# Designs tried in a protein design run: peptides against a protein of PDB entry 7RZF. Part 43

Target 1, 358 residues: chain A of PDB entry 7RZF
Amino acid sequence: PFQEEHLKQLYKIVPIKDIRNLYVTFPIPDLQKYYKSNPGHYLGHLIGHEGPGSLLSELKSKGWVNTLVGGQKEGARGFMFFIINVDLTEEGLLHVEDIILHMFQYIQKLRAEGPQEWVFQECKDLNAVAFRFKDKERPRGYTSKIAGILHYYPLEEVLTAEYLLEEFRPDLIEMVLDKLRPENVRVAIVSKSFEGKTDRTEEWYGTQYKQEAIPDEVIKKWQNADLNGKFKLPTKNEFIPTNFEILPLEKEATPYPALIKDTAMSKLWFKQDDKFFLPKACLNFEFFSPFAYVDPLHCNMAYLYLELLKDSLNEYAYAAELAGLSYDLQNTIYGMYLSVKGYNDKQPILLKKIIEKM
Target 2, 358 residues: chain A of PDB entry 7RZF as posed
Amino acid sequence: PFQEEHLKQLYKIVPIKDIRNLYVTFPIPDLQKYYKSNPGHYLGHLIGHEGPGSLLSELKSKGWVNTLVGGQKEGARGFMFFIINVDLTEEGLLHVEDIILHMFQYIQKLRAEGPQEWVFQELKDLNAVAFRFKDKERPRGYTSKIAGILHYYPLEEVLTAEYLLEEFRPDLIEMVLDKLRPENVRVAIVSKSFEGKTDRTEEWYGTQYKQEAIPDEVIKKWQNADLNGKFKLPTKNEFIPTNFEILPLEKEATPYPALIKDTAMSKLWFKQDDKFFLPKANLNFEFFSPFAYVDPLHSNMAYLYLELLKDSLNEYAYAAELAGLSYDLQNTIYGMYLSVKGYNDKQPILLKKIIEKM

## One batch from the design tools (peptide; made by RFdiffusion4, then SolubleMPNN)

Design b1_p11_1_s2 (from b1_p11_1, 9 letters changed)
Fold by OpenDDE base, seed 3:
Structure b1_p11_1_s2 (fold): chain B 358 residues (1-358), chain A 11 residues (1-11)
Amino acid sequence: as target 1 above (358 residues)
Amino acid sequence: MKLKKPTLILP
């Protein structure tokens, strides 16, 4: 377990690869016994959220961060870590203190809003979907995984324990959130820019690093993190499937797509799934325009249109992805291609949003 | 995104 001497430390690490990463790590209690409520998952879902008003959305808007991951990580026996990891831009490498300030501002927003049962319910529903429709793993890997987790879970729960949430525990969420404080922080910055500026070498891999104490002034700045009005809780995820009905295979089902609608302006092809029997669909739309590729100007306009359309859909992209929906938009020589894939239940909602932005 | 086990051994 980290003692006080190991807290409020900054590590500057030289990578072998040209990467820029920030790791903000908090020692937390062992949460394994709380797997039914999984408070670290709740916090990781919110801190690692990518929608409007998220930590990542703001840090991206600043040009400082490309990606963000938040969540619990196993430590040794009797303790865990909560880690916020970001991929830094070159500019973000200069603003690490401010990035961490924004992390604490978001954490402060979570404290101010308190634990939300609806967010827990979404996590529960998403995990239940992920469990129910989990792909077949390689037997050897799966068996080894199950054998490992038998040390942590009852035999009857070993298959479900990593997925099925049962208990909303706001007290445990608050307990973990209370450990996410500047006085409990360990910071690691990974960048080649520290080459020749290190004084230590790691014993196992020969990784060059420098360890520094974080100045008390910086800790105080983070402790005094205000409520940044740009941070908001996510909206309810409207894309979470609730209907998993699989329609019976039609007697006339063809092994290839059949033309089910032919009009002057549209052709519709349909193929029922005869193989997977999943509550999923693939909607593919090809839009034809004689103008889309007629000259370089129209081609560039069609490209710009799709880039703007994609940008206008960014607000839904992450929520759809979490719910097991995806879309794709591509320029073609004939016009544009749209694909919507995933659980069929909420595809009409995503499709409607796409069409409303078109 | 959920943390897959980052292999970073922080010293």
Scores: peptide ipSAE 0.020, ipTM 0.579, DockQ to the pose 0.301
Fold by OpenDDE base, seed 2:
Structure b1_p11_1_s2 (fold): chain B 358 residues (1-358), chain A 11 residues (1-11)
Amino acid sequence: as target 1 above (358 residues)
Amino acid sequence: MKLKKPTLILP
């Protein structure tokens, strides 16, 4: 277990690759016995969220961070870690203290709002979908994985324990949030900019690093993190599928797409799935415009239009991705191409959102 | 995103 001397430490690490990363790590109790509620999964979902009002959205708006990942990691026997990891920009490398302040502001927002049962329910539903429609793994890898997790779960639950949430435990969420404090922090900054500024070498990989105590003034600054009004809980994910019905194969179902609508303004082709029998669909739209490729100006305007459209859809992209939906928008010589893929149930909602932004 | 296995073993 980490003693007080192991906390409030800053590690400056020289990478082999040209990467800039920040790791903000908190020691937490072993949560394995709480797998049915998985409070670390709940917190990792919120802290690692990418939607409007998220930690990533704010840090990205400042130009400091490209990506963010949050969640629990296994430690040694009897303890775990909660880690917030970000990919830093060059500017973000100069603002690490302020980035961590924003992390604590977001954590403070989570404390102020308290545990949300609806967020737990979304996590439960997403995990249930992921379990139900899990792809076939390679037998050797799967068997080795199952053999490993048999040490942690009852035999009857070993297949489901990593996926199926059963219990909403607000007390455990609050308990983990109480460990996410500045006094418990371990910070690692990974950057080539520390080359020649290190005084230690790691034994296993020869990684050069410097260890420093985080100044008490900086710890106090993070302890006094206020509520930042830019941080909000995510909205409910409207893209989570609830209907998984597989429609019967139509009598006229052909092995190739059939033309089911032919009009002056549109043609519609349809192919029913006769192979996979999954509650998934692929919608593909080709839009034709005589102006799309008429001259270099129109080509550039059509390009700019799609870039702006993609940017305007970013608010939905993450929620759709979590729910197993994706979209793609491409310029073509004839106009534009739109695809929507994933679970069929909520595709009309995503399609409507796209069309409303067009 | 959620943490899958972070590769960095911090000492």
Scores: peptide ipSAE 0.025, ipTM 0.646, DockQ to the pose 0.314
Fold by OpenDDE base, seed 5:
Structure b1_p11_1_s2 (fold): chain B 358 residues (1-358), chain A 11 residues (1-11)
Amino acid sequence: as target 1 above (358 residues)
Amino acid sequence: MKLKKPTLILP
């Protein structure tokens, strides 16, 4: 377990690759016994969220961060870590203290809102879907994985334990959230900009680093993190599938797409799945415009239109992705292409959102 | 994004 001397430390690390990363790490208790409630997964879902009012959304709006990952990580025996990792921009590297302040502001927002059972239920439903429709793994890798996790889970639960949430435990969520404090922080900044500014070498990999104590004034600034009004809990994910019915094969089902609608303005081709028998669909739309590629100006206007459309859809992209839905928008020489893929149940909702932004 | 179990060997 980290002693007080190991807390409130800043590590400046020189990478081999040209990368800029920030790791904000908190030692937490071993949560393995709480796998049925998985409080670290709940917090990682919220802290790592990418929707409007998320930590990433705000840090990205500042131009400081490209990507964010949050969650629990296994430590040594008897403890774990909660880690918030961000990919830093060049500007973000200059604003690390303020980035961490925003992390504590978001954590403070989670404290103020308290544990939300509906968020747990969404995590449960998403994990249940992921379990039910899990892709086939290579037998050797899968067997080795299962053999490894038999040390942590009962034999009867070993297949389900990593996926199926059973218990909402707000007490455990609060317990983990209480460990996410400035006094319990370890910060690592990874950047080539620290080359020639380090005084230590790591024994195993020869990584050059500098260790510094975080000033008490900075810790106090983070302890006094206010409620930033830009931070909001995510909205309910409307894209989570609930209907998994697979329609029987039609008697006239062809091995190729059939033309089922032909009009002056549209052609519709349909092929029923005869191979996978999954509650998934692929919707592909090709839009034709004689103006899309008539000259360089129109081509650039069509490009800008799709970039603006993609930007306007970004609010739904992450929620759709979490629910196993995806969309793609591409310029073509004839106009534009739209694809919607994933679980069929909520595809009409996503398609409607796309059309409303077009 | 959620941490996929990263083998983040943090020193």
Scores: peptide ipSAE 0.024, ipTM 0.606, DockQ to the pose 0.330
Fold by OpenDDE base, seed 4:
Structure b1_p11_1_s2 (fold): chain B 358 residues (1-358), chain A 11 residues (1-11)
Amino acid sequence: as target 1 above (358 residues)
Amino acid sequence: MKLKKPTLILP
């Protein structure tokens, strides 16, 4: 177990690769026994969220962070870690204290809002979908994985335990959230900028690092993290599939796409899935414009239009991705290509959102 | 995004 001497520490680490990472780590109790409620998953979902009002959204808007990952990690026997990991920009490397302040502001927002059952339900539903439609793994790898997790779960639950949430435990969410405090923090900054500024070498890999105590003034700043009005809980994920019905194969189903609509303005091809039998579809749209590639100006305008369109859709991209939906927008020599892929149930919603932004 | 197992063993 970490002693007080291990808390409020800053590690400056020299990487082999040219990477800039920040790890904000909190020691937490062993949550393995709480796998049915998985409070660390709940917090990791929110802290790691990428939608509007998220921690990542704000840190990106500042130009400090590219990516953010949050969640629990196994530690040694009898404890775990909660880790917030961010990929730092060059500018973000200069603003690590402020980045961590924003993390604590977001954590304070989570305390102020309290545990939300609807967020748990979304996590439950997403995990249930992921379990139900999990791809077939190679038998050897699957067996080895199952053998490993048999140490943690009852035999009857071993197949489901990693996925199926059963219990909303606001008390456990609050318990974990109470461990996410500045007084419990361990910070690691990974950057080549620390080369020649380290005084220690890690025993196993020879990683060069410096360890410093985080100043009490900095800890106090983080302890006094206010409610940043930019932080909001995510909205409900409208893309989570609820209908998984697979329509029967049509008697006249062709092995190739059939032309089902032919008009002066549109052609539509359809092929029913005859192989996978998943509640998934691929919608592909090709838009033709005689102006899209007529000259360099129009080509650049069409490019800029799609970049702006993609940017305007970023608010939905993460929620769609979580729900197993994706879209792609590409310029073509004839105009534009749009694809929408994933679970068919909520594809019309995503398609509508795309069209509303066009 | 949710933590995939970070490969970095934090000291």
Scores: peptide ipSAE 0.026, ipTM 0.658, DockQ to the pose 0.333; fails the geometry check

Design b1_p11_1_s3 (from b1_p11_1, 8 letters changed)
Fold by OpenDDE base, seed 2:
Structure b1_p11_1_s3 (fold): chain B 358 residues (1-358), chain A 11 residues (1-11)
Amino acid sequence: as target 1 above (358 residues)
Amino acid sequence: PVFKQPTLIEP
């Protein structure tokens, strides 16, 4: 267990690669026994969310952070860590204290809103989908994984315990949130900018670092993190599939796409899946415009249009991705190409969102 | 996203 001397520490680490990372780490109790409720996953889902009003969205808007990951990690001897990791911009490296303040503001928002059963249900449903449609693992990896899992789960639950959430435990969510406090923080900043400014070397890899105590003033600043009105809980994920029905093969099913609609303005080809039998589809649209590539100006306008369209769709992209949906938009010499892929059930919703932004 | 396996350089 970390003693007080191990908390409120800042590590400045020199990487071999040209990377800029921030790790904000909290020691937490061993949550393994709570796998049925998985409060660390619940918090990781929210803190690591990328939608509007998320921690990442605000930090991106300031130009400080590119990516964010949140969640639990196993520790030694019956403790875990909760970690928030961000990829820092050059500007973000100068604003680490303020980035961490925003993390605590978001955590404070989670405390103020309290545990949400609907969010737990979404996590449960997403994990159930992931379990149901997981690819066949490689035998060696699978056996080693199962052997490891057998130390933590009953034999009968080993196949499902990592995926199936069963119990909403708001008390455990609050318990973990209570550990996510400035007085429990360990901060690591990874940057080449610390080269020649370190005084210690790590024994295993020879990593150069400096350790310093975080000033009490900075800890107090983070302890007094207010509610930032820019932070909001995510909206419900409308893209989570609920229908997994596999339609029977039609008698006229062909091994190649068949032309099922032919009009002056549109042609439609369809091929039913005859191989995989998954509740997935690929929708591909090619749009033709005589203006798209008529001259350099129109070409640049068409490019800019798609960049703006993609930007306007970013609010849905993360939620769709979590639900196993993706889209692609590309310029072509004739116009544009749109692809929507993934679970078929909610593809019409994503397609509608795309068209509404077009 | 959520961490699956964070690679931490812990000192």
Scores: peptide ipSAE 0.059, ipTM 0.699, DockQ to the pose 0.390
Fold by OpenDDE base, seed 3:
Structure b1_p11_1_s3 (fold): chain B 358 residues (1-358), chain A 11 residues (1-11)
Amino acid sequence: as target 1 above (358 residues)
Amino acid sequence: PVFKQPTLIEP
């Protein structure tokens, strides 16, 4: 466990690759015994959320961050880490203190709202879906994984323990959230911009770094993080499937797509799944426009249109992805292609949102 | 998203 001397430290690390990353790390208690409530996953779900009012959404809006990951990580025996990791833009590298301020503002928002049972329930439901429909792991990988988790879980729970949430424990959520404080922070900035500015070398890999104490003034600034009105809890995930019914294979089912609708403006092909028997569908739409590829200007406008459309859909894309739905939008020489894939139950909702933004 | 991956070797 880190002592006080190991806290409030800033590491400037030179990467081998041209990457810009920020790691904000908090030592936390070992949460392994709390796997049934998994308070670290609850907090990781919220802090790592990508929807409207999320930490990432705000940091992206500032142009400082591209991606964000949050959650618990295993440490040494008897403790874990909670880590917030972001991919930094060049501008974000100049605003690390402000990025971390926003992290603490979001954490403060979580304290103000308190633990939400509905959020826990969504995590439970998402994990249940993921467990129920997990692909068959490679036997060797699966056996090695099981052997590893046998150290942590009862034998009877080994298959489910990683997915099964059972207990809403607001007390444990608050306990972990109380460790996410500036006085308990370790910061690592990874950037080539630190080349030639380091004074230490890591023993194992020869990684060059500089260690500095975070100034008390900066710690105090983070401790005084206000409620940023831009931060909001996510809305309920409307894409979580609840209907897993598999329709019986029709007697007239063809091994190839059959034309089931033919109109002046549209053709529809359908193929029933005869192989996987999953409550999933793949909706593919090809849009044809004589203008899409008529000249370079139209091509560029069509490209820009899809980029803007994708950007406008980002808020829904994450919630859909969590629920096992995905979409793809591509330019084609004839116009555009749209694909919606995943659990069939909520595909109409995602499709509607896409079409409303088109 | 939520962390699923091993992070940095802390010095």
Scores: peptide ipSAE 0.073, ipTM 0.709, DockQ to the pose 0.361
Fold by OpenDDE base, seed 5:
Structure b1_p11_1_s3 (fold): chain B 358 residues (1-358), chain A 11 residues (1-11)
Amino acid sequence: as target 1 above (358 residues)
Amino acid sequence: PVFKQPTLIEP
C-alpha cells in the first residue's frame, strides 16, 4: 500500500510519442472478492460516461479534453487502483488543476446522489447481453484466460464471473467512492512539453520524469470542490435490448436481398439472416437529392448539414453504443447514406431519434 | 468509457 509520502504526488512524464495524457490515480482496496457487485465498474460506468451532464461532456465543452476513461485497475497484491485518464488538448495541458477540480466536482455529485440501483441494473443488463452474444473466443486465448481466472473465481462461476452482476451493494460503492479523495490522489501528466524539465529517469524504460508534491493549497481547492450544476447522472438507457426473439426463416427466404417495396419515391430490399441467427439487424438508407452534388457550395452545405446532424445526435450515440447499437451518416454523390446496426429490438427508437434531428 | 480492465502501465 502507498504510504503518505506516495500520495498527493505529481509526476511530469516525457513520452516518446507526441501524446498529452493526464492520469488521476487513487489507491483502493482489492475489490476482487466483490466481483458479484463490482462497485468499481459501477463507478467507472458513471465517471467514464459520455452522455449529457457527464464529466467528459463538460471537459470537452471547455476544449480541455478529447477522451476520458475511468475505472478500476489491478494493482499489486492486496490493492487496486481507480484511474481517471483523459487525453488532453494543448489548452487542457494548461488547465490540469481545473480538470482535476471538475473530476472532484463530479465525484462530489456522485456522493450527493448516492448509489442508484437502476444504474446497477443497467450495468447488469448490459453485461448479460454482452455475455449472451459474445463472439466465440479463440480456444487458446480462452483457455489461457480461464486458467488465470481460476485463481480468483469458483470453477462454476469462471465462465460468467466477468459478466454476471448479481448483488447491488451500495455500501461497497460508497466505500470505493470514499477512496476517491484529493488526499489519496496520484497525478501523472504525460507531455513532450516537459522535455528538458525533468530530473529523474525511470529505471526500467529510461523514461524521464519529474516528481513534485502537490501543494496543500491545491489539495484544499480540490477538497472544497462544489456541486457543479452542469453535472448530472445519465438518463436511463432506452437502447438496452430486452427482446432477443429470432424469427423463423421464411420458406421464401432468398439468398440475396429481395425487392419488397417499389414505389416512385422508395425502393426497399430485404434479406433475412440465414447464417448467424442473432437478434441483430442492419438498416441501410440511401437518400437521393438532385442538389447534393450540383456544385461546390451544395457539397459543402451537405457536408456541414451531416456534421451538425451528427453533433446533434451525440447525446444518444454513447448510450446506443453501450447497448450494442451504432449508426453511421455519410455524404454520397447522390445525397446521404444512413446506417443503423446492432440489436434489432431498439433500432426503431434510435432511428426515430435520428429522424427527429433531421 | 469504462476501463476495460486496462493493462495501464503504471508510471
Scores: peptide ipSAE 0.065, ipTM 0.706, DockQ to the pose 0.321
Fold by OpenDDE base, seed 1:
Structure b1_p11_1_s3 (fold): chain B 358 residues (1-358), chain A 11 residues (1-11)
Amino acid sequence: as target 1 above (358 residues)
Amino acid sequence: PVFKQPTLIEP
């Protein structure tokens, strides 16, 4: 357990690799016993969300952060950490105090809105999908994993405990949120810009670092974090599959794609899955345009068009990814290529969103 | 990414 002397500390760390990272760490109670409600996962889902009104969206809009990860990490015996980790831009490295202020504003928003049962239900549904369709693990690796899990879970739950959410516990969510305070923070900044500015060396790996107390004025600024109107809870994930029906293999099913539609403007090939038997599909579209590759200007315009299209779809990309859907858009010498892959059930929704932005 | 355990460089 960290003593008070280990809280409100800033570590400036020199990396071996050219990386810029910020770690905002909070000591939290051991949450392992609460696996049925998993309040740390709930908070990680919201704090680490990448959709509109998320913490990451605001930090990206300012050009300070590229990526964000939030969640619980195992600590030593009897405690865990909740960590918010961001990949910093060069500009973001200059605005670490403001980045952390935004983190506390988002956390304050979560306190103001309170625990949401529908968010818990989405996490439950996503985990159920992931469990149901997990790939076959190698027997030896799986056995070793199960043996490790047996230390934390009853035998009857060992196969499901990592995925199964059963209990909505708003009290535990609030308990963890109450630990995510400036008075409990440990900050680590990782950057080569600290080379030659360190005064300590870590004993085991020789990592050079500087430790300093975070000024009381900075802690007070973070404690007074207001509600930022740019932060919003995620919208419901419309891409979560609910229908997992697999259609029977037709007697006339071809081993290769069959041409099922042939017109002057379109050809359609279809192949029923005869191998995997998953409620998944791959939709592939090739669009032909005589103008796509006619000259360098048109090529550059077609490239720019797809980059702008991808950017306009970013609001859906994260929610689709969480739900096991993906899309790809590529320029071709004949025009463009679109693919939509993943669970069949919500593919039409994603495809419609793509077409509406085209 | 929401649920990836951050690889902490432990100070």
Scores: peptide ipSAE 0.056, ipTM 0.697, DockQ to the pose 0.492

